# Ledger of designs, part 7: peptides against a protein of PDB entry 2YKT

Target 1, 231 residues: chain A of PDB entry 2YKT
Amino acid sequence: SRSEEMHRLTENVYKTIMEQFNPSLRNFIAMGKNYEKALAGVTYAAKGYFDALVKMGELASESQGSKELGDVLFQMAEVHRQIQNQLEEMLKSFHNELLTQLEQKVELDSRYLSAALKKYQTEQRSKGDALDKCQAELKKLRKKSQGSKNPQKYSDKELQYIDAISNKQGELENYVSDGYKTALTEERRRFCFLVEKQCAVAKNSAAYHSKGKELLAQKLPLWQQACADPS

## One batch from the design tools (peptide; aimed at target 1 E196)

Design b1_p14_2_s2 (made by RFdiffusion4, then SolubleMPNN; from b1_p14_2, 8 letters changed)
Fold by OpenDDE base, seed 4:
Structure b1_p14_2_s2 (fold): chain B 231 residues (1-231), chain A 14 residues (1-14)
Amino acid sequence: as target 1 above (231 residues)
Amino acid sequence: DFLEKLKNLWATSS
């Protein structure tokens, strides 16, 4: 029937979220944590490299012929420090605004979706069983009427069952239809949340890249001319 | 109830 088909569709939406979306989201979070760790590793490795560059700057500053190049090397390290500070802020936001929130929500969502599906199934079954009961009683009444010498005795009761069946059928169809819309809305809301959080990550990443570009663009011409200038 | 408490679990700012 129409209601049975829509019921199956509704259950399939919930099952798809629980069995496909949520596991995939957990994997996404795991991959995000791995990506965060790698970027933190880059930050650590970069610190070692630029600390070594500072040491080269110190040696230049101690020399008679290369003293001004020491300042250039120190400026390079300082710009790096500022860029890395911006990266750390981006990573903090990536962790706190995306990964942690998704991890907390996906854990709670398993229990939520199970309860939501069970509630829907229980109510759908209750309405379906009530409809089936009325249909069965009408069938019994009709059989009794067919064997009766006075079928008119049952006519009012038959009409009552027909009306009850019509009403219960309509209620079931409406409930299942609303259930399907609700399930689709639940699915869409999860994707919208993911998109919104990814937009926040993108904005933070853009800020990091912009700051780095601005700092380097400002200083690079000065650094490029340092060796052409006399000591 | 439990469902009411978590109905906005995935709420967005938009």
Scores: peptide ipSAE 0.307, ipTM 0.887, DockQ to the pose 0.880
OpenDDE base, seeds 1, 2, 3, 5: peptide ipSAE 0.299, 0.304, 0.304, 0.303; ipTM 0.884, 0.885, 0.886, 0.885

Design b1_p14_2_s3 (made by RFdiffusion4, then SolubleMPNN; from b1_p14_2, 8 letters changed)
Fold by OpenDDE base, seed 3:
Structure b1_p14_2_s3 (fold): chain B 231 residues (1-231), chain A 14 residues (1-14)
Amino acid sequence: as target 1 above (231 residues)
Amino acid sequence: SFLEEYKDLWATKS
């Protein structure tokens, strides 16, 4: 029946969220943590590299013929420090605004969806059982009427069961239809949340890249000319 | 209820 088909669709939406979306989201979080760890490693390694660059700048500053190149090397290290500071801010946002929030929500969501599905199933079954009972009683009444010497005495009761069946069928169909819309809304909310949080991460990442580009674009022409100038 | 408490678990800013 239409009601049975829509019921199956409704259950499948909840099952898809629980069995496909949530496990995939857990994996997404795990991959995010790995990415965060790698970026933290880059930041640490970069510090060592640019500290060593500063040391080269100190040596240049102590030389008689390369003193001005010391300032260039110091500027290169300072620009990098500023870029790394922006990366660290991006990583904090990535961790706190995306990974932590998703991890907390996905853990609670399994229990929520299980309870929501169970509530829907219980009410759907209750309405279905009530319908089946009325149908069974009508069938029983019709059998009694056919075997009776006075079938007319059952006519009013037969009409009452027919009306009750019609009403219960309509109620069941409406309930299942609303249940399906609700389930689809629940699924959409989860994807929307992910999209919005990823947009925030993208915005922070864009700011990091923009700042780095601006700083380097400002200084790079100066650095490129440093060796062309006679000492 | 548990369902009512967590109904907005995935609420967005928009």
Scores: peptide ipSAE 0.332, ipTM 0.889, DockQ to the pose 0.871
OpenDDE base, seeds 1, 2, 4, 5: peptide ipSAE 0.328, 0.332, 0.328, 0.331; ipTM 0.887, 0.889, 0.888, 0.890

Design b1_p14_2_s4 (made by RFdiffusion4, then SolubleMPNN; from b1_p14_2, 8 letters changed)
Fold by OpenDDE base, seed 4:
Structure b1_p14_2_s4 (fold): chain B 231 residues (1-231), chain A 14 residues (1-14)
Amino acid sequence: as target 1 above (231 residues)
Amino acid sequence: SELEELKDLWATSS
């Protein structure tokens, strides 16, 4: 029936969220943590490299003929520090605003979805059982009427059951229809949340890249001329 | 209820 098919579709939406979306989201979070760790590793390695560059700048500053190049090397390291600070801000946002929130929510979601599905199933079954019972009673009444010398005795009761069946069928169809819309909304809400949080991360990432570009563009011409200028 | 408590679990700013 129409209601049975829509019921099946509704349950399948919940199953898809529970069995496909949520496990995939957990994997996404795990991959995000790996990505964060790798970026942190790059950050640490870069610090070591630019600390070593500072040491080269110190040596230049101690020389008689290369003192000004020491300042250039220090500026290069300082720009790196500023870029790194922006990267750390981006990573902090990535961790706190995306990964942590998704992790907390996906763990709680199993309980919520199970309860929501169970509530829907219980009410759907209750309405279905009430309909089936009414249909069964009508069938019994019709059998009694067929065996009776006075079928008109049962006519009013038959009409009452027919009306009740019609009303219960309509109620069941409406309930299942609303249930399906609700399930689809639940699915969409989860994707929307993911998109929104990814947008926040993207904004912070853009800020990191913009700041880096700005700082390097400002200083690079100066650094490129340093060796051409007399001491 | 648990459903009422967790209904806004995935709420967005939009």
Scores: peptide ipSAE 0.254, ipTM 0.846, DockQ to the pose 0.850
OpenDDE base, seeds 1, 2, 3, 5: peptide ipSAE 0.245, 0.250, 0.246, 0.253; ipTM 0.842, 0.844, 0.841, 0.847

## One batch from the design tools (peptide; aimed at target 1 D109 R188)

Design b1_p15_1 (made by RFdiffusion4)
Pose (drawn by RFdiffusion4):
Structure b1_p15_1 (pose): chain A 225 residues (1-144, 151-231), chain P 15 residues (1-15)
Amino acid sequence: SRSEEMHRLTENVYKTIMEQFNPSLRNFIAMGKNYEKALAGVTYAAKGYFDALVKMGELASESQGSKELGDVLFQMAEVHRQIQNQLEEMLKSFHNELLTQLEQKVELDSRYLSAALKKYQTEQRSKGDALDKCQAELKKLRKKPQKYSDKELQYIDAISNKQGELENYVSDGYKTALTEERRRFCFLVEKQCAVAKNSAAYHSKGKELLAQKLPLWQQACADPS
Amino acid sequence: AMEQLEAEAKAYEES
C-alpha cells in the first residue's frame, strides 16, 4: 500500500523535472544569452574608452614636461587590456562550457524523460495487473485454513514472487527518479563552478596588476617639495 | 559528498 504512495511520488518527480526544472532551465539559458549579449556590449565600450585614453597619452608624450604622464596613461590602458582579456577568458567559459552544454542536454531531455516515465508507468501497471489476476485466481479456488491444495500453494508462491517483484520495481523506480533530479542539479552546479573558477582567476589578475601599478600612478602628480 | 556530486554530474553529462 505504501507502495502506491511511492508510485505516486515517482510520477510526481518526473512531472516536476518535465514541467518545472526543464522550463526553468530554458529560462536560465535565455537569461544567460542576454547576459552574454550585454557583456559583449561592455567589452566593446571598454575598448572605445581605452583608445580615447591612449589618445590622451599620445598628447602628453609629445609635450614638454608632461611626458611621464603620457607613460602613466599608457600603462593604465595596458593594465585594462590585460584585465579585459582575463575577462574574455571567463566569458568563453560561459558560452562554450555553460550555455552550449546546458542547451545540448535540455534538447535531448524532453524525449528521454517522456520515454522513461512512460516505460515506468507501463511496466508498473503490467506488474500490478498480473498480481491482481493471480490474487483473483487464488480467491476463486479458496472460496469454492492451515490447509492448502497443491494448486492453491502454487498460486501462493506465484503471488509472493510477483508482489516482491512489484515492490522492488516501485522502490528502485523511486530511487532512480530522485537520482535523475539530482544529476540535473549537479550538472548545473558543476557548470557554474567552472565559470566561477574563471571569475576567481579574473579577479585575482586584476588585484595583482593594480597592486603593482597603482602606487606609481598615485605618485606621478605628488608635490616634489 | 563532493565525489558523489561529481559522479552524478558526470553520469548526467554522459547520458
Fold by OpenDDE base, seed 3:
Structure b1_p15_1 (fold): chain B 231 residues (1-231), chain A 15 residues (1-15)
Amino acid sequence: as target 1 above (231 residues)
Amino acid sequence: AMEQLEAEAKAYEES
């Protein structure tokens, strides 16, 4: 029946969230944590590289003929420090605004969805069983009427069962329809939350890239001319 | 069980 098909669709939505979406989200969080660790590793390695560059700048500053190149090397290291600070701010947002919040939600969701599905199944079954009972009683009444010499005495009761079946069928269809809409809304809400949190991370990532581009664009022409214009 | 479900739903939405 239409109600049975829609019931199966509703159960499949909950099943898809529990068995596909949530495991995939856990994997996404794990991959995010790995990416965060790798970027932190880049930060550490970069510090060593630019600390060594500062040492080269110190040597230039101590020279008689290359003092201005010392300042250039120090500026290069300082610009890198500023870019790295912006990366760290992006990583804080990535951790706090995406990973932590998704982790909290996915851990709560398993219990919530299991209970929500169970509630839906219990009520759907209750309404279905009540409908089946009325249909069975009508069939029993019709058999009794067919065997009677006075079938007209059962006519009013037959009409009552027909009306009850119609009402219960409509109630079941409405309940299952609402259940399906609710399940789809639950699925959509989870995707929307992921998209919104990823947008916040993307905004901070854009700020990191913009800051780096601005700082380098400002200084790079000066650095490129430093060897051609000895002071 | 239903009260717990409602509490978990609220916690999920507010998280």
Scores: peptide ipSAE 0.027, ipTM 0.654, DockQ to the pose 0.173
OpenDDE base, seeds 1, 2, 4, 5: peptide ipSAE 0.018, 0.017, 0.021, 0.017; ipTM 0.519, 0.511, 0.607, 0.513; seed 1 fails the geometry check

Design b1_p15_1_s1 (made by RFdiffusion4, then SolubleMPNN; from b1_p15_1, 10 letters changed)
Fold by OpenDDE base, seed 4:
Structure b1_p15_1_s1 (fold): chain B 231 residues (1-231), chain A 15 residues (1-15)
Amino acid sequence: as target 1 above (231 residues)
Amino acid sequence: SEEELKRLAEEYEKR
């Protein structure tokens, strides 16, 4: 029946979220944590590298013939420090605005969806059973009436069952239809949340890249000329 | 229960 098909569709949406989306989201979070760790590693390694560059700048500043190159090396290190600061800000956002929030959502969602599905199933079954009962009683009444010498005796009761069946059928259909819409909305909300959080990350990532490009574009020409102009 | 579901929904939305 139409209601049965819609019911199956509704259950399938919940099952898809619980069995496909949420596990995939957990994996996404895990991959995100790995990515974060790698980027943190880059930041740490970069610090060591540019600290060593500063040391080279100090040596240049102490030299008789390369003093001006010391300032260049210090500027290089400082620009990279600023770039790394921007990366750290991006990483904080990545962790706090995406990973943590998704992790909290997915953890809560298992319990929520299970309860929601169970509630829907219980109510759907209750309405279905009530409908089936009325249909069965009508069928029984009709059989009894057909075998009776006075079928008119059952006419009023038959009309009552017909009316009840019609009403219960309508209620069931509406309930299942609303259930399906609700389930689809739940699914969409989860995807939208992911997209919105990813957009925030993308914005912060863009800021990191822009800042790096800006700083390097400003200074690089100056640094490139430093060796050509010894005094 | 409906109350439990409501509570869970609220918790889900708050985080």
Scores: peptide ipSAE 0.141, ipTM 0.803, DockQ to the pose 0.155
OpenDDE base, seeds 1, 2, 3, 5: peptide ipSAE 0.128, 0.140, 0.135, 0.125; ipTM 0.795, 0.800, 0.798, 0.795

Design b1_p15_1_s2 (made by RFdiffusion4, then SolubleMPNN; from b1_p15_1, 13 letters changed)
Fold by OpenDDE base, seed 4:
Structure b1_p15_1_s2 (fold): chain B 231 residues (1-231), chain A 15 residues (1-15)
Amino acid sequence: as target 1 above (231 residues)
Amino acid sequence: SEAERKRLAQEELER
């Protein structure tokens, strides 16, 4: 029936969230933690490299013929420091605004969805059982009427059951339809939450990339001419 | 109509 099909669709939405979306989200969080760790490792390694570059700049500054190149090397290291600071801010946002919040949500969601599905199933079954009961009673009444010498005696009661069945069928269909809309809304809400959190991270990432681009674009021409135009 | 309601109810019971 239409109501049975819609009921199956509704249950499948909840099942998809619980068995596909949530496990995939847990994996996404795990991959995010790995990515965060790798970026932290890059930051640490980069610090060592540019600290060594500063040392080369110090040596240049102590020389008689290459003193101005010391300033260039210091500027290169300083620009890197500023870029890395922006990266660290992005990583903090990545951790606090994406990973932590997603982790908190996914841990609570299994129990919530199970309860929501169970509530829907209980009420759907209750309405279905009430409909089935009315249909069964109508069937019994019709059998009794067919065997009676006075079928007209049961006509009013038959009409009452027919009307009750029609009303209960409509109520069941509406309930299941609303249940399906609710389930789809629950699914959409979870995807929207992910998208919104990822957007926040993307904004911070954009700031990191923009700052790096600006600093390098400003200084690179100066650095490129430093050896050609000694002071 | 009453006749239509009876028909529909019968069809539903037979499904």
Scores: peptide ipSAE 0.019, ipTM 0.576, DockQ to the pose 0.014
OpenDDE base, seeds 1, 2, 3, 5: peptide ipSAE 0.018, 0.019, 0.017, 0.019; ipTM 0.562, 0.570, 0.558, 0.566

Design b1_p15_1_s3 (made by RFdiffusion4, then SolubleMPNN; from b1_p15_1, 10 letters changed)
Fold by OpenDDE base, seed 1:
Structure b1_p15_1_s3 (fold): chain B 231 residues (1-231), chain A 15 residues (1-15)
Amino acid sequence: as target 1 above (231 residues)
Amino acid sequence: SAAELAKLAKEEEER
């Protein structure tokens, strides 16, 4: 029936969230943590490289013929420090605004969805059983009427069961339809939450890239000229 | 239960 099909669709939405979405989200969080760790490793390695560049700048500053190049090398290291600070701000946001919040949500969601599905199933079954009972009673009444010498005695009761069946059928269909809409809303809410958190990460990433581009565009022409015009 | 669901929904909202 239409109601049975809609019921199966409703259950499948909840099952898809519980069995596909939530496990995939847990994996996404794990991959995010791995990515964060790798970026932290890159930033640490970069610090060592630019600290060594500062040492080269110190040696240039101590030389007789390359003193001005010492300042250039120091500026290169300082620009890196500023870019690194912007990256650290992006990483803090990535951790606090995306990973932590997704972890909190996915941990609670399994129990929440299980309870929601169980509530829906219980009420759907209750309405279905009530309908089946009325249909069974009507069938019994019709059988009794067919064997009776006075079938008109049961006509009013037959009409009452027909009306009750119609009302219960409509109630079941409406309940299952609303249940399906609710399930789809629950699914959409979870995807929207992920998209919104990724938008925050994207904004912070854009700020990091813009800051780096601005700083390098400002200084690079000066650094390129330093060897062409020795003091 | 409905009470359990309400509790879980509140816990989800508070986090």
Scores: peptide ipSAE 0.000, ipTM 0.445, DockQ to the pose 0.127
OpenDDE base, seeds 2, 3, 4, 5: peptide ipSAE 0.000, 0.000, 0.000, 0.000; ipTM 0.332, 0.320, 0.373, 0.368

Design b1_p15_1_s4 (made by RFdiffusion4, then SolubleMPNN; from b1_p15_1, 10 letters changed)
Fold by OpenDDE base, seed 4:
Structure b1_p15_1_s4 (fold): chain B 231 residues (1-231), chain A 15 residues (1-15)
Amino acid sequence: as target 1 above (231 residues)
Amino acid sequence: SLEEQKKLAQEYEER
């Protein structure tokens, strides 16, 4: 029946979220944590490199013939420090606005979805069983009427069962239909949440890249001329 | 009519 098909579709949506989406989301979070760790490692390694560059700048500043190049080296290190600070801000956002929030949601969602599905199944079954019972009673009544010398005695009861069946069928169909819409909405909400959180990360990443580009574009020409102009 | 309703109900049960 149409109601049975729609019921199966509804259950399949919940199953897809629970068995495919949520596990995949957990994996996504795990991969995100690995990526974060790697970027943090880059940050730390970069600090060591540019600290060493500062040391080279100090030596230049102490030299008689290369003193002005010391300032250039310090500027190079400072610009990279600023870029790195922007990266750290991006990483904080990545952790706090994406990973943590997704992790919290996926943990809560397993319990929520299980309960929601069970509630739906219980109510759907209850309505279905009530319908089946009315149909069975009507069938029994019709059999009794056919064997009776006075079939008219059962006419009013037959009408009552027909009306009850019609009403229960309509209620079941509406319930299952609403259930399906609800399930699809729940699925969409989860994807939308992921997209929205990823957009926040993307904005912060864009800020990091823009800041780096701006700073380097401003200073690089000056640094390139430093060796051409011996003072 | 009552007969039409009965017929419709029978058709619904047969589906």
Scores: peptide ipSAE 0.013, ipTM 0.404, DockQ to the pose 0.013
OpenDDE base, seeds 1, 2, 3, 5: peptide ipSAE 0.012, 0.006, 0.005, 0.013; ipTM 0.388, 0.353, 0.367, 0.370; seed 2 fails the geometry check

Design b1_p15_2 (made by RFdiffusion4)
Pose (drawn by RFdiffusion4):
Structure b1_p15_2 (pose): chain A 225 residues (1-144, 151-231), chain P 15 residues (1-15)
Amino acid sequence: SRSEEMHRLTENVYKTIMEQFNPSLRNFIAMGKNYEKALAGVTYAAKGYFDALVKMGELASESQGSKELGDVLFQMAEVHRQIQNQLEEMLKSFHNELLTQLEQKVELDSRYLSAALKKYQTEQRSKGDALDKCQAELKKLRKKPQKYSDKELQYIDAISNKQGELENYVSDGYKTALTEERRRFCFLVEKQCAVAKNSAAYHSKGKELLAQKLPLWQQACADPS
Amino acid sequence: LEDPWEPSEEVFEAL
C-alpha cells in the first residue's frame, strides 16, 4: 500500500522534471544568450573607449613636457587589453562550455523523459495486473485455515514472488527518478562551477595588473616639491 | 533510449 504512495511520488518526479525543470532550463538558456549578447556589447564599447584613450596618449607623446603622461595613458589601455582578454576567456567558457552543452542535453531530454516515464508506467501496471489476477485465482480456489491444497500453495508461492517483484520495481523506480533529478541539477551546478573558475582567473588577473601599475600612475602628476 | 545527462562523479557525490 505504501507501494502505491511511492508509485505516485515517482510519477510526480518525472512530471516535475518535464514540466518544471526543463522549461525553467529553457528559460535559463534564453537569459544566458541575452547575457552574452549584452557582454558582447560591452566588450565592443570597451574597445572604442580604449582607442579614444590611446589617441590622447599619442597627443601627449608628441608634446614638450607631457611625454611621460603619454606613456601612462598607453599603459592604461594596455592593462585593459590584458584584462579584457582574460574576460573573453571567461566569455567562451560561457558559450561553448555552458550554453551549448545545456542546449544539447535539454534537446534530447524531452524524448528520453517521455519514454522513461511511459516505460515505467507500463511495466508497473503490467506487474500490478498480473498480481491482482493471481490473487483472484487464489480467492476463487479458497472460497469454493492451516491447510492448503497443492494448487493453493502454488498460487501462494506465485503471489509472493510477483508481490516481491512489484515492490522492488516501485522501490527501484523511485530511487531512479530521484537520481534523474539530481543528475540534472548536478550538471547545471558543474557547468556553473566551470564558468566560475574562469571568473576567478579573470578577477585575479585584474587585481595583479592594477596592483602593479596603479602606484606609478598615481605618481605621474604629484608635486615634485 | 539512454539518459543524455552525465554530471561528473565529483559533483555527483558532493551533492
Fold by OpenDDE base, seed 4:
Structure b1_p15_2 (fold): chain B 231 residues (1-231), chain A 15 residues (1-15)
Amino acid sequence: as target 1 above (231 residues)
Amino acid sequence: LEDPWEPSEEVFEAL
């Protein structure tokens, strides 16, 4: 029936969230943690490199003929420091606003979805059983009427059951339809949350890239002329 | 049960 098909669709949405979305989200979080770790590794390695660059700048500053190049090397290291600060801010946001929150939510979702699905199933079954009962009683009444010498005795009761069946069928169809819309909304809001959190991360990432581009674009021409302009 | 997917303040502030 229409209601049975819609019921199957509704249950399948919940099943898809529980068996596909949530496991995939857990994997996404795990991959995010791996990515974070790799970026932290880059940050550490970069620190060592630019600390060594500072040391080269110190040596230049101590020289008689290359003193001004020491300042250039220090500026290069300072720009790196500022870029790294932006990266650290991005990573902090990535961890706290995306990964941690998603992890917390996915852990809670199993119980929430199970309860939501059970509530739907219980009410759907209740309405279905009530409909089936009325249909069964109408069938019994019709059998009695067909065997009776006075069928008119049962006519009013037959009409009452027909009306009750019609009403219960409509209620069941509406309930299942609303249930399906609710299930689709549950699915959508999970994706929307992911998108929104990813947008926040993207903004912070954009700030990191923008700051790096700005700083390097400003200083690079100066650094490129440093050897041509001896003091 | 508590809705785990209710938008947090951080979502709105970050957007």
Scores: peptide ipSAE 0.246, ipTM 0.705, DockQ to the pose 0.355
OpenDDE base, seeds 1, 2, 3, 5: peptide ipSAE 0.234, 0.244, 0.235, 0.235; ipTM 0.686, 0.692, 0.688, 0.687

Design b1_p15_2_s1 (made by RFdiffusion4, then SolubleMPNN; from b1_p15_2, 7 letters changed)
Fold by OpenDDE base, seed 2:
Structure b1_p15_2_s1 (fold): chain B 231 residues (1-231), chain A 15 residues (1-15)
Amino acid sequence: as target 1 above (231 residues)
Amino acid sequence: LENPVKPSQETLEKL
């Protein structure tokens, strides 16, 4: 029936969230943590590299013929430091605004969705059973009426059951329809939450990339010319 | 149980 099909669709939405979306989201979070760790590793390794570059700049500054190149090397290291600071801010956002929040939500969601589905199933079954009972009683009444010498005795009661069946059928259909809309809304909320959190990270990532681009664009021409100038 | 995912404004506007 229409109500049965819509009921199956409703259950499938909840099952898809619990069995597909949430596990996939947990994997997404895990992959994010791996990515964060790798970026932190890059940060640490880069520090060592640019600290070594500073040492080369110190040696240049102490030289008789390359003193001005010391400043260039120091500027290169300083630009890196500024870019690195932006990366660290991006990583903080990535951790706090995406990973932590998603992890908290996905952990709580399994319990919530299970309870929500169970509540829906219980009420759907209750309404279905009540409808089935009325249909069964009408069928019994009709059998009694057919065997009676006075069928009119049962006419009013038959009408009452017909009305009750109609009302209960309508209530069941409405409940299942609303349940389906609710389930779809729950699914959409979860995707929207992911998108919104990813947007926050994207904004911070854009700031990192912009800062790096600006700093390098400003300084790179100067550095490229440094060796052409006599000491 | 409380729904861990609050309705976003965008979600509400598209429904």
Scores: peptide ipSAE 0.219, ipTM 0.756, DockQ to the pose 0.576
OpenDDE base, seeds 1, 3, 4, 5: peptide ipSAE 0.208, 0.209, 0.209, 0.214; ipTM 0.730, 0.750, 0.760, 0.732

Design b1_p15_2_s2 (made by RFdiffusion4, then SolubleMPNN; from b1_p15_2, 5 letters changed)
Fold by OpenDDE base, seed 2:
Structure b1_p15_2_s2 (fold): chain B 231 residues (1-231), chain A 15 residues (1-15)
Amino acid sequence: as target 1 above (231 residues)
Amino acid sequence: MENPVEPSEEVFNSL
């Protein structure tokens, strides 16, 4: 029936969230944590590299013929420091605004969805059973009427069961339809949450990339000319 | 006492 099909669709939405979306989201979080760790490793390794560059700048500054190149090397290291500060802010956002929040939500969701599905199934079954009972009673009444010398005795009661069946069928159909809409809304909210959190991270990532581009664009021409002017 | 299941809106609040 239409109601049975809609019921199957509703259950399938909940199952898809529980069995596909949530496990995939947990994997996404795990991959994000791995990515964060790698980026933190890059930041640490980069610090060592640019600290070594500063040491080269110190040596240039102590030389008689390369003093001005010392300032260039220091500027290169300083620009890197500023870029790294922006990366660190991006990583904080990535951790706090995406990973932590998704992890908290996916953990809570398992319990919520199980309860929501169970509630829906219980009420759907209750309404279905009530409908089946009325249909069974109507069938019994009709059998009694067919065997009776006075079928008119059962006419009013037959009408009452027909009306009750119609009402209960309508209630079941409406409940299942609303259940399906609710399930689809639950699924959509989860995807929207992911998109919104990813957008926040993307904004912070854009700030990192913009700052790096600006700083390098400002300084790179100066650094490229440094060796052309013999002191 | 089963901890009250948080509403879905609190779990996945989308703006």
Scores: peptide ipSAE 0.054, ipTM 0.647, DockQ to the pose 0.133
OpenDDE base, seeds 1, 3, 4, 5: peptide ipSAE 0.039, 0.048, 0.027, 0.046; ipTM 0.602, 0.600, 0.563, 0.616

